# Peptides against a protein of PDB entry 3EFO: the designs that were tried, part 65

Target 1, 262 residues: chain A of PDB entry 3EFO
Amino acid sequence: SQLADLYKSCETDALINFFAKSAFKAVLHQPLKVIREILVNQTAHMLACYRKNCASPSAASQLILPDSMKVLPVYMNCLLKNCVLLSRPEISTDERAYQRQLVMTMGVADSQLFFYPQLLPIHTLDVKSTMLPAAVRCSESRLSEEGIFLLANGLHMFLWLGVSSPPELIQGIFNVPSFAHINTDMTLLPEVGNPYSQQLRMIMGIIQQKRPYSMKLTIVKQREQPEMVFRQFLVEDKGLYGGSSYVDFLCCVHKEICQLLN

## One batch from the design tools (peptide; aimed at target 1 Y50 I64 L250 H254)

Design b2_p25_7 (made by RFdiffusion4)
Pose (drawn by RFdiffusion4):
Structure b2_p25_7 (pose): chain A 259 residues (1-239, 243-262), chain P 25 residues (1-25)
Amino acid sequence: SQLADLYKSCETDALINFFAKSAFKAVLHQPLKVIREILVNQTAHMLACYRKNCASPSAASQLILPDSMKVLPVYMNCLLKNCVLLSRPEISTDERAYQRQLVMTMGVADSQLFFYPQLLPIHTLDVKSTMLPAAVRCSESRLSEEGIFLLANGLHMFLWLGVSSPPELIQGIFNVPSFAHINTDMTLLPEVGNPYSQQLRMIMGIIQQKRPYSMKLTIVKQREQPEMVFRQFLVEDKGGSSYVDFLCCVHKEICQLLN
Amino acid sequence: SHIAITFVNGEPLASDVEEALAPLE
């Protein structure tokens, strides 16, 4: 009967999986604007209830989120930015209908990765003694012109290359000497390489491991290349609203529920 | 039990945002 126990026991990934499927089913029944509004308001409602009933007294300039829901807003914003709940500019209906379908079948492990892609820094890789590098936030702010990154959501795998990308690596991987020497349209498996091209293929394997669909590798050269597609998967950035924007929005309506 | 994110001039402090996102790191 205590609300504190309800919140202390929640699981964001499980909640996100429900909201996503619930919203994606509703796409075939209601205006998308109506669906997004329900999502945002339900999110503000859950948090406002915690604030007025469980949270110890705190200043109004603060937005209080339970531990169980620490990253719930960031994922909810990812759902709202997703092309299924978004619109016309680019992204075919065929792409929307397809993604809408893929999510309807997903388990928790799949939806967590789908809505928050895994961004791995590759240029800072520890040679032959690896075990998959620490992940980095899904934002352009964590990309470096000197760096090479791996981004995966379970369906797509992007190998991102910066402009001042170390030629030493571009050689040990693409067998070519320089950055401007790589052609994106040749997105096939590169072998050779003794220390790195192997250590990279090792982590590309480990990533695919638990994943049902074999991912489509897409190489991205930084500055003005196909990169426009890649930027979509940096779900923390604005690309809908940014993570911070959404957070700023939820607080407004939580306050509107004046308490 | 919970995390509080402080707003200043309608914007959250970056440190509190980083702390909220720590589980994703």

Design b2_p25_7_s1 (made by RFdiffusion4, then SolubleMPNN; from b2_p25_7, 9 letters changed)
Fold by OpenDDE base, seed 1:
Structure b2_p25_7_s1 (fold): chain B 262 residues (1-262), chain A 25 residues (1-25)
Amino acid sequence: as target 1 above (262 residues)
Amino acid sequence: DYLAIRFVNGKPLPEDVEELLAPLL
């Protein structure tokens, strides 16, 4: 059907870019609560329509998504949790304005990375490979005290180190003997020169390529204060200033669809 | 061509959620 073809051809990354810009434009004239409700309703209605008109009969207990929209819920939840759409007084007007301005000018690829960052397990690097490590889900559950992770969202780059990260990797990256000796005030990695250091620098360079903004590097030690900022980029988790986890959002969307179709 | 997320006790199955995010990883 024509409708089925429409869903098949849908580009979720373009769609989320559109929704983001539309919502961020609307904040100038509409209450934030209303905007959030509209976004949820739009998501639910789109998926409800698909289930009703395009999907094969299935159990009502299941959430049905077309292949083209598999990642729509996670992006939508990230959008809903963006500071621009939150009413918390802890978020400054300047921060809201800054984030709004950034997103309003982002292309499709930029907004995709912005809303769902890349989180790479650096401790698994193969120095003989030119391939990037396989990304992991942006959740604390995917971190480990023994691991080192690189997070990038197109604007910021974080190097997160577990308290029990391997000393040999710490030495390789920072040329210091232990976790305690790492200086988190640095914004550049030292030129250590060993293969591991060079590989990491190469990866960082690849991530930076073709990005409109130069990403600032922040070194983050687990259990130190700056980790709180890093955790805000673990977008699948529950937000600090509100918003649901990705899993909870899936439940919410599922319930809404059921209500629309029953 | 769709994915069906199964729910048990009101929560989606982890393996189904993993499949949803596979395109991003």
Scores: peptide ipSAE 0.717, ipTM 0.970, DockQ to the pose 0.896
OpenDDE base, seeds 2, 3, 4, 5: peptide ipSAE 0.702, 0.705, 0.682, 0.710; ipTM 0.968, 0.968, 0.965, 0.969

Design b2_p25_7_s2 (made by RFdiffusion4, then SolubleMPNN; from b2_p25_7, 14 letters changed)
Fold by OpenDDE base, seed 2:
Structure b2_p25_7_s2 (fold): chain B 262 residues (1-262), chain A 25 residues (1-25)
Amino acid sequence: as target 1 above (262 residues)
Amino acid sequence: DYIAIEFVDGKPRQEDIDKLLEPLL
């Protein structure tokens, strides 16, 4: 059917870009609460329509998504959790305005990375390989106290260090004896010159390639106060300022779809 | 083609969540 073909051809990254810009434009004239409700409603309606018209009959206990839209819910939740759409006094008007303007000019690839960051386990780096480490899910559950992770969203870059990070890696990256000696006020990695340091710098360079903005580097130690900022970029988890986890959002969408179809 | 995610006790299975987000990795 024509409708089935439409869903098959749908590009979720393009949809997210569209929804983000539409929502951020609407912020100028509509209450944030209404905008958030519209986004949830649109998500539910799109999926409800597919279930009703394009998919085989299924039990109400199931959530049905076309393959092309598998990642639609997670991106929508990330959009809903963006500071531009949050009604929290902790978020300054200037920050909202800044991020709004940035997203309004983003292309599809930029917004994709912006809403769902890339998280790389750099403690697994093979200095003999030119391949990037495989990204992991943006959730605290994927971190480890023994690990070192690099997170990038096109605007910010974070180097997160577990409290039990290997001293040899710490020395390789920072040229200091231990975790305690790492200066988190640094915004640049030192030129240590060993293979591991060079590999990490190469990876950072690759991530920076073709990005419109130079990403500021923030070094984050686990269990230190600034880690809270980093955790906000673990977008699958529950947000600090009232945003839902990905799983909770899926449940919300599922309930909404059921209500639409019953 | 489509994916069907079963909700058990109000939550999806972890394996199904992994399938949903596989394209991101």
Scores: peptide ipSAE 0.720, ipTM 0.971, DockQ to the pose 0.892
OpenDDE base, seeds 1, 3, 4, 5: peptide ipSAE 0.717, 0.718, 0.715, 0.716; ipTM 0.971, 0.971, 0.970, 0.970

Design b2_p25_7_s3 (made by RFdiffusion4, then SolubleMPNN; from b2_p25_7, 10 letters changed)
Fold by OpenDDE base, seed 3:
Structure b2_p25_7_s3 (fold): chain B 262 residues (1-262), chain A 25 residues (1-25)
Amino acid sequence: as target 1 above (262 residues)
Amino acid sequence: DSIALTFVDGKPLEEDVDELLSPLE
C-alpha cells in the first residue's frame, strides 16, 4: 500500500532533523510545553497509524515499530531533552540560543550525532587494529569504574576516566603514574608517543574528520564535579534538568498509542 | 518488517530495548 511504502522509505535521521528544526523554529512563537506535547503526539500518532494500518496483528501489550523507525523514539527523546526545549532556570538563555542556532544549520548527519553522542570504550583498544572500538549506548549503566571512555557529539569531546582505570593506560595516555595525577584542566593530550597514545590520537582524529566544528577535548574524572556535565550527554538516562529516561519515554509513547487505538 | 517491544508491569523488556537500539552500536 501507499502508506506501507511510506513507512518503508522513512529515513529516521531525516525525520529527526526535520522535527528538531521545526521545534526549534516554533520556540520563537509557541510555549515550550506545547512544543514538547506536539512532538510526543506526533511520535505516538505516527506509530499508532503504523500499527493500525501496516503492522501485523499483535498484543496490545506490545509497542510495534517499523524497522525504519527503530531509533526514532530514542532520538525524539533526546530532542525533547535538549536544553532548547527545557524550561529550567538553570539553563541560560544564551545557551539555549546558541544550541538553537547550531541545530538550525545542521545537516542530517550532524544532528544525528549531536542528539545521540558516540560513546567509545577506549580501554578496550587493540593497538594492532585500525578499527574503531564498537560504540556503547549512552547510559551510565554502560560505564565502568575500570574503564576509559571517549564521548563525542560533533561539538564536544570528552575523555572520561573511571576511578579504577588501569594505571598502565593512564601512563600511556597522560604519562603520569596514577589517576590522581591527571590534570583535568588540559584540553590536549600529551604526545607520549607509545602505541596506545598514538592509537587514541588516531581515533580522535577519525571522529573529528568530516565534522564542521572542531571539538574541544574535556578530560573528566569519575566522581569529580565536572563529571556532572559529562553525564548530561548520557542521553538515555534521566537528565539533571529534566526529561525522561529513554525507557520512561517508551512507556509514555506506548501508553499514548494505546489510548489512540482504543 | 517490524520490531516489537513487549511490556511487562509497565516496562519494556530489556532485550527488546537493546534490539531497538542495536543500529546505534
Scores: peptide ipSAE 0.657, ipTM 0.963, DockQ to the pose 0.918
OpenDDE base, seeds 1, 2, 4, 5: peptide ipSAE 0.652, 0.653, 0.648, 0.644; ipTM 0.962, 0.962, 0.961, 0.961

Design b2_p25_7_s4 (made by RFdiffusion4, then SolubleMPNN; from b2_p25_7, 12 letters changed)
Fold by OpenDDE base, seed 2:
Structure b2_p25_7_s4 (fold): chain B 262 residues (1-262), chain A 25 residues (1-25)
Amino acid sequence: as target 1 above (262 residues)
Amino acid sequence: DYLAIEFVDGKPKQEDVDKLLAPLE
């Protein structure tokens, strides 16, 4: 059917770009609560329509997603958790305005990275490999106390270090003897000159390529207070200001679909 | 093609959640 073909050709990244810009435009004229409800409703309606018209009959206990939209819910949740759409006094008007304007000018690739960051396990780097390490999901569950991770969203870059990160890697990256000696006030990595350091810098360069903004680097130590900022970019987890986890959002969407179809 | 995620006690299985987000890895 034509409808089935439409869903097959659907590009989630394009949809998220569209929804983000639409929502961020709407904030000028509509309450944030209404905008969030509309986004959830639109998500549920799209999936409900697919289930009703394009998928085989299934039990109400199941959530049915076409392959083209498997990541739609997670991106939608990221959009909902963005500061522009949150009604929290801790978020300044200036910050909302700034991010709103940025997103309004973003292309599909920009918004994709912005809403769902890239998280790379740097501690697994092979200095002889020309390939980037495989990204991991943006969740605390994918971090390890023994690991070092690089996170980038097109605007910010974070280097997160576990409390038990290997001293040899710390020495290789920072030229200091231990985790305790790392200076988190630094915004640039030192030019240590060893293969590991060089490869890390190369990776950072690749990530920076074709991005419209120069990403600011923040060094984060696990269990230190500034880590809380970093954790906000682990978008699959619950947000600091009441944002839902991805799983919670899936439950919400499923519930609404059931209401639409029953 | 599509994915069917079973909800038990109001929650999906972690394995199924991972299937949904496989394209991100």
Scores: peptide ipSAE 0.656, ipTM 0.964, DockQ to the pose 0.933
OpenDDE base, seeds 1, 3, 4, 5: peptide ipSAE 0.655, 0.652, 0.649, 0.650; ipTM 0.964, 0.964, 0.963, 0.963

Design b2_p25_8 (made by RFdiffusion4)
Pose (drawn by RFdiffusion4):
Structure b2_p25_8 (pose): chain A 259 residues (1-239, 243-262), chain P 25 residues (1-25)
Amino acid sequence: SQLADLYKSCETDALINFFAKSAFKAVLHQPLKVIREILVNQTAHMLACYRKNCASPSAASQLILPDSMKVLPVYMNCLLKNCVLLSRPEISTDERAYQRQLVMTMGVADSQLFFYPQLLPIHTLDVKSTMLPAAVRCSESRLSEEGIFLLANGLHMFLWLGVSSPPELIQGIFNVPSFAHINTDMTLLPEVGNPYSQQLRMIMGIIQQKRPYSMKLTIVKQREQPEMVFRQFLVEDKGGSSYVDFLCCVHKEICQLLN
Amino acid sequence: SSPHVALDMSSRETLEEQADELLDE
């Protein structure tokens, strides 16, 4: 009967999986604007209820989120930015219908990765003694012109290359000497390499391990290349609203529920 | 008492720093 127990026991990934499927089923029944509004308001409602009933007294300039829901807003914003709930500019209906379908079948492990891609820094990789590098936030702010990154959501795998990308690596991976020497349209498996091209292939394997679909590798050269598609998977950035924007929005309506 | 995270909404930059720290955990 206590609300504190309800919240202390929640699981964001499980909640995100439900909201996503619930919203994606509703796409075949209601205006998308109506669906997104329900999502945002339900999100503000859940948090406003916690604020007025469980949270110890705190200043109004603060937005209070339960531990169980620390990253719920970030993921909810990812759902709202997703092409299934978004619109016309680019992204075919065939792409939307397809992604809408893929999510309807997903388990928690799949939806977590689908809505928050895994960004791995590759240029800072520890040689032959690895075990998959620490992940980095899904934002451009964590990309470096000197860096090479791996981004996966379970369906796509992007190998991102910066302009001042170390030629030493571009050689030990693409067997070519320089950055401008790589052609994106040749997105096939590169072998050779003794320390790195192997350590990279090792992590590309470990990532695919638990994943049902074999991912489509897409190489991205930084500055003005296909990168426009890649930017879509940096879900923390604006690309809908940014993570911070959405947070700023939820607080407004939580306050509107004046308490 | 129930554990929770409080984010300052007084300014955008403060919020960005606190959100960065939260997500770097």

Design b2_p25_8_s1 (made by RFdiffusion4, then SolubleMPNN; from b2_p25_8 with S2T P3S T14A A19L D20E E21A)
Fold by OpenDDE base, seed 2:
Structure b2_p25_8_s1 (fold): chain B 262 residues (1-262), chain A 25 residues (1-25)
Amino acid sequence: as target 1 above (262 residues)
Amino acid sequence: STSHVALDMSSREALEEQLEALLDE
């Protein structure tokens, strides 16, 4: 069917870009609550339409996602949790305005990265490999106290260090003897000159490539206050200020779809 | 019909497990 073909050709990243720009434009004229409700409603309607018209019959207990939109919900949740739409108190008005304006000009690739950051396990780096480590899901469940992770969303870059990060890696990256000696006020990594440091710098360079803005590096120690800022970028987790986890969002969407189809 | 994924929404635990499989592909 024509509808089936449409869903097959849909690009989630393009949709998110569209929804983001539409929503961020609407912020100027509509209450945030209304905007968020509209986004959820649109998501549910789109998926309900697919289930009704394009998918084979399935149990009501199942959430049916076309392949082209299998990651739409996670990105939509990220959009809903963005500071522009949630107005988190820890984010200044100026910052929200800045982000809004940035997104309004972002291409599809940039917006995708912006809403769902890359989270890379740096502690697993193979210094002999030219390949980037595989990104992990943006959730605390993927972090490890023994790990070091790099998070980037095109605007910000964080290097998160677990409390039990290997001293040898700390030495390799920061040229200090222990976790406690790491200066979190630094915005640049030292050029230590060992293979690990070089590899990390390379990765950071690759991530910075083709990004229109220079990402400021923030060093984050686990269990220190600045970690709270970092955790806001773990977009699949429950937000501190009203944002849903990915799982909870899926449940919400599913419920709404069921309501639409009943 | 187009290809799709079906997520069992019967429990949170089941959903989480399915998501791990889906998103780690």
Scores: peptide ipSAE 0.553, ipTM 0.916, DockQ to the pose 0.879
OpenDDE base, seeds 1, 3, 4, 5: peptide ipSAE 0.546, 0.548, 0.544, 0.536; ipTM 0.914, 0.914, 0.914, 0.911; seed 5 fails the geometry check

Design b2_p25_8_s2 (made by RFdiffusion4, then SolubleMPNN; from b2_p25_8 with S2T H4Y E17K A19L D20E E21A)
Fold by OpenDDE base, seed 3:
Formats: C-alpha cells, sequence, structure tokens
Structure b2_p25_8_s2 (fold): chain B 262 residues (1-262), chain A 25 residues (1-25)
C-alpha cells in the first residue's frame, strides 16, 4: 500500500528535525506543557496508525515499531527533554533562546547529532586502526568505571574518565601517573606523541570535521561535580528535572497508543 | 506489511532485556 511505502521510506532524522523546528517555533506562542503534549500525541498517532493499517495483528501488550521508525521514540524523548521545551533552573533564558535559534537553522545531520550525542569508548581503541570506535548508547549503563569515553553533540565535547581508568591510558593521554593528577581545567589534550594519543587526537579531529561550530573540550572525572553536566547528555537516562528515561517514554507511548486503539 | 519490531511491554525488566538485545545489533 501507499501508506506502507511511506513508512518504508520514512527517515527518523528528518522527522525529528521537522518536529524540533515546529515545536521550537511554537514556544513563542504556546505553553511548553501543551507543546510537549502535542509531540507525544503526534508520536502515538503515527505509531497507532501504523499498527492499525500496516502491521499484522498483534497483542495489546506489544509495542509495534516499523523498522524505519524504531529509533523515533528515543529521539522524540530527547526533544522533549531539551532545555527549550523543558525548563531547567541552571539554564538561563538567554541560553534557551540561543539553543532555540541554533536548532532552527540546523540541517538533518546536525539536529540528529545535537539531540542524540555520539558516545565513543576510546579505551577500546585499536591503535592500528584508522576507524572510529563503534558508538555506544547514551546511558550510564554503558559507561564503565574502568573506561574512558568521548561524547560529542556538535556543540560540546566531553572526555569522561572512570575512577578506575587504566593508568597506562591516563599516562598515554595526559602524561600523568594517575587519575588524581589529571587537570580537568584544561581544554586541550597534551601532545604526548605516542600512538594512542595520536589516534585519540585524530578521532577528535574527525568528529570536529565538517561541524559548523568548534566544540570546546571538557574533561570530566567520574564522581566529581562537573560530571553532573555530562550526565545530562546521557539522553536515554532519566533527567534531573522531569525528563523521562527512554524506557519510561516507551511505556508512555505504548499507553497512549492503546488508548487510541481501544 | 512493512518490517517491524515488536516489543513486549509486559514489564520494565522484559523491555530492558529486549532493548539491550536489539540496540547492541
Amino acid sequence: as target 1 above (262 residues)
Amino acid sequence: STPYVALDMSSRETLEKQLEALLDE
């Protein structure tokens, strides 16, 4: 059917770009609560329509996601948790206005990265490979106290260090003997000159490549105060200021779909 | 019908297990 073909060709990144811009325009003349409700309703309606018209009959206890939209919920949750739509005490009016304007001008690729960051396990780097390590899901569950992770969303770059990060990697990256010796006030990595350091710098360069904004590097130690800022970019987790986890959002969407179809 | 993913929503634990399997692919 034509509808089935539409779902096959649907690209989540394009949808999120559209929804983000529409919602951010609406912020100027509609309450935030209403905007968020509309977004949830739209998500539920799209999925309900698919279940009704395109999917085989399934149990009510199942959430049916077409392959083309299987990641739509996670992106939608990211949008709903954005500071433009969900006010946070630490975010000023000016900052919200700035982010709103940025997103209004973003292309599909930029908005995708902005809402769902790239999180790379750099402790697993193969110094003989020129390929980027495979990204992991943006959740605390994917972090390791023994690991080192690089996070980037097109505007910010974070280097997160577990409390039990290997001393050899710390030495390789920072040229210091231990975790405690790392200076988190620095915004540039030292040029240590070993293969691991060189590869990390290369990866950072690749991530920065073709991005419209220069990403400032923030070094974050696990269990230190600045880690709280980093954790806000773990978008699949529950937010501090009312944002749902990905799992909770799926449950919410499922409930809404059931209400629409029953 | 188009290809789709069916998630069992019977419990949070069940859902989390399914997501781990699905998203690690």
Scores: peptide ipSAE 0.537, ipTM 0.920, DockQ to the pose 0.825
OpenDDE base, seeds 1, 2, 4, 5: peptide ipSAE 0.527, 0.544, 0.517, 0.518; ipTM 0.917, 0.922, 0.912, 0.915; seeds 2, 4 fail the geometry check

Design b2_p25_8_s3 (made by RFdiffusion4, then SolubleMPNN; from b2_p25_8 with S2T H4S E17K A19L D20E E21A)
Fold by OpenDDE base, seed 3:
Structure b2_p25_8_s3 (fold): chain B 262 residues (1-262), chain A 25 residues (1-25)
Amino acid sequence: as target 1 above (262 residues)
Amino acid sequence: STPSVALDMSSRETLEKQLEALLDE
């Protein structure tokens, strides 16, 4: 059927790009609350339509996602939680305007990374490997007090340090004896020259490669004030300012789908 | 029918486990 073909050919990254641009355009003429409601409604309607017309029969307690839309909900939630659609006190009007303009010009790949950051456990780096560490989910549950993580979304780069980060890694990266000695005001890592430092710099370079904008590095210590900014990029978690967790969002979408089909 | 994923919405824990598998793909 035409609908089946549509769902098969649908690409989540393209959809998110479209929805983002559409929503960000609508910001000029519609209240943010209305825009968010429309996005949720559209998501539910698309999935309800699929369940009704394209999916095999399943229990009502299940949320059915076509393969092409497996990760649509997580990205949609990220979009809904973006500072352009969900204002945050720590984000200035100018910054929101800037991000809005940026997204309006982003391609599919750029917007995907922008809404769902890459989070890398760099404390697990094999200095002998040329491969990047596998990204972890953008959630606090994936962080470790003993770990060091690099987060990048195409615009910002954060180096997050757990309070119990290994001193040897701290020394290797920053050339200081302890966590307490790390200067978080720096925007560039020192050239320490050891294999770990070199590998980290290489990784950062790879992440920066082919990105249209230069990402400023922010050093973040766990439990310090700037960590609050970093945590806003953990998009699967519940936001401080009204954004839902990914799990909560799925529940919301599922409920709405059920309502549409009843 | 189009290939799909079914998420069990019975509990938060069950959902979280399923999501981990889904996002790792």
Scores: peptide ipSAE 0.563, ipTM 0.923, DockQ to the pose 0.843
OpenDDE base, seeds 1, 2, 4, 5: peptide ipSAE 0.564, 0.563, 0.563, 0.559; ipTM 0.923, 0.921, 0.922, 0.921; seed 1 fails the geometry check

Design b2_p25_8_s4 (made by RFdiffusion4, then SolubleMPNN; from b2_p25_8 with S2T H4S T14K A19L D20E E21A)
Fold by OpenDDE base, seed 2:
Structure b2_p25_8_s4 (fold): chain B 262 residues (1-262), chain A 25 residues (1-25)
Amino acid sequence: as target 1 above (262 residues)
Amino acid sequence: STPSVALDMSSREKLEEQLEALLDE
């Protein structure tokens, strides 16, 4: 069917770009609550339509996602959790305006990275490999106290260090003897010159490549105050300012789909 | 029918397990 072909060929990244721009445009004329509701409704309607018209029969207890939209919900949740769509006093008007304008000009690739950051376990780096480490899901569950992670969303770059991160890696990256000696006020990594440092810098360079903005590096120590800011980029988790976890969002979407089909 | 994935929504734990498998592919 024509619908089946549509769902087969749809591009989630393009859809998210479209929804983001549409929503961010609407912010100027509609209440944020309404915009968020529309986005959720649209998500549910698209998936309900698929289930009704394109999917094989399945139990009502199942959430059915076409392959082409497998990651649509996670990105949609990220969009919903963006500061532009949140009405919280803790979020400055300037920040909302800034991010809104940025997204309005973003291409599909940029918006994808913006809404769902890359989180790289750099403590697992193979200094002999030219390949980037595989990104992990943006959740605290993927972090480890023994790990070091690089997070980037095209605008910001964070280097997160676990409290038990290996001293040898700390020395390799920062040329200091321990976690406690790391200066979190620095915005540039020192050029230590060892293979590990070079590899990390290479990775950072690759991430920065083809991005329209220079990403400022923020070094974050686990359990220090700035970690709170970092955690906001763990987009699959529950947000500090009222955003749902990915799991909770899926449950919400599923419930709405069921309501539409009943 | 179009290729799809089915998530069992019967429990949070099951969902989390399924998501781990799904997104790590």
Scores: peptide ipSAE 0.574, ipTM 0.926, DockQ to the pose 0.870
OpenDDE base, seeds 1, 3, 4, 5: peptide ipSAE 0.572, 0.576, 0.571, 0.570; ipTM 0.926, 0.926, 0.925, 0.925; seeds 3, 4, 5 fail the geometry check

## One batch from the design tools (peptide; aimed at target 1 K70)

Design b2_p26_3_s4 (made by RFdiffusion4, then SolubleMPNN; its pose is not in this set)
Fold by OpenDDE base, seed 2:
Structure b2_p26_3_s4 (fold): chain B 262 residues (1-262), chain A 26 residues (1-26)
Amino acid sequence: as target 1 above (262 residues)
Amino acid sequence: DYVALDLSTLEEDLEALLDEALAERE
C-alpha cells in the first residue's frame, strides 16, 4: 500500500531532525509542556496508524514499530529531555537559546549525534588498533567504576572517570599518580606522549573532525558534583528534571497507541 | 518489515535492537 511504502521511506534520523526543528521553532510561541505533549501525541499517532493500516494483526500487549522507525521512540525521548524542551537549572537561558539555534541548522547526521551522544569505553583502547572502540549505550548501566568513558554529542565532550579507574591509565592520560590528583578544571588533556595518550588524542581528534563546531572538553570524576551534568547526557536513563527513561517512555507511547486504537 | 516488542520482555528485546542501531550508526 501507499501508506506502507511511506513508512518504509521515513527513517528515524530524518524524522527526529524534522520534529526537533519543528519543536524548537515552536518554543518561541508555545509553552514547553504543550510542545512535549504534541511530540508524544504525534509519535503515538504515527505508530498507531502503522499498526492499524500496515502491520499484521498482533496482540495488544505488543508494541509494533516499522523497521525504519524501530528506534524512533529512543530518539524522541532524547528530544523530549533536551534542555531546550525541558528546562534545567544548570543550563542557562543563553545556552538553551544557543543550542536551539544550532539545532535549527543541523543536518540529519548532526542532530542524530546531538540527541543521542556517542559514548566510548576509553579504558578498552587498543593502542595497536586503528579502530575506534565500539560505542556503548548511553546509560549509567554501561558505565563502570573501573572504567574511563568519552562522551561526545557534537557540541560537548566529556571524559568520565570511574572512582576505581586504573592508575596506570590515569598516569597515561593525565601524568598524575592517582584519581585524586586529576584536575577537573582543565579543558585540555596534557600531551603526555605515551602510546595510550596519543591514541586517546587521536580518537578525540577523529570525533572532532567530523563535527562543525569545536567541542569543549570537560573532565568528570565519578561521585563529584559535576558528574550530575554528565549524567544528563546518559539519555536512556531517567532524567532528574522530569525526563523519563527509555523504557518508561516506550510504555507511555504504547499506552497512548492503545488508547488511540480502542 | 516491522519489529514487535513485548512489554514484559522489553529490556531484553531492546538490547538487541539498540545494539544493532548503534552498530549501524557507527
Scores: peptide ipSAE 0.265, ipTM 0.825, DockQ to the pose 0.820
OpenDDE base, seeds 1, 3, 4, 5: peptide ipSAE 0.253, 0.249, 0.241, 0.242; ipTM 0.814, 0.810, 0.813, 0.813; seed 5 fails the geometry check

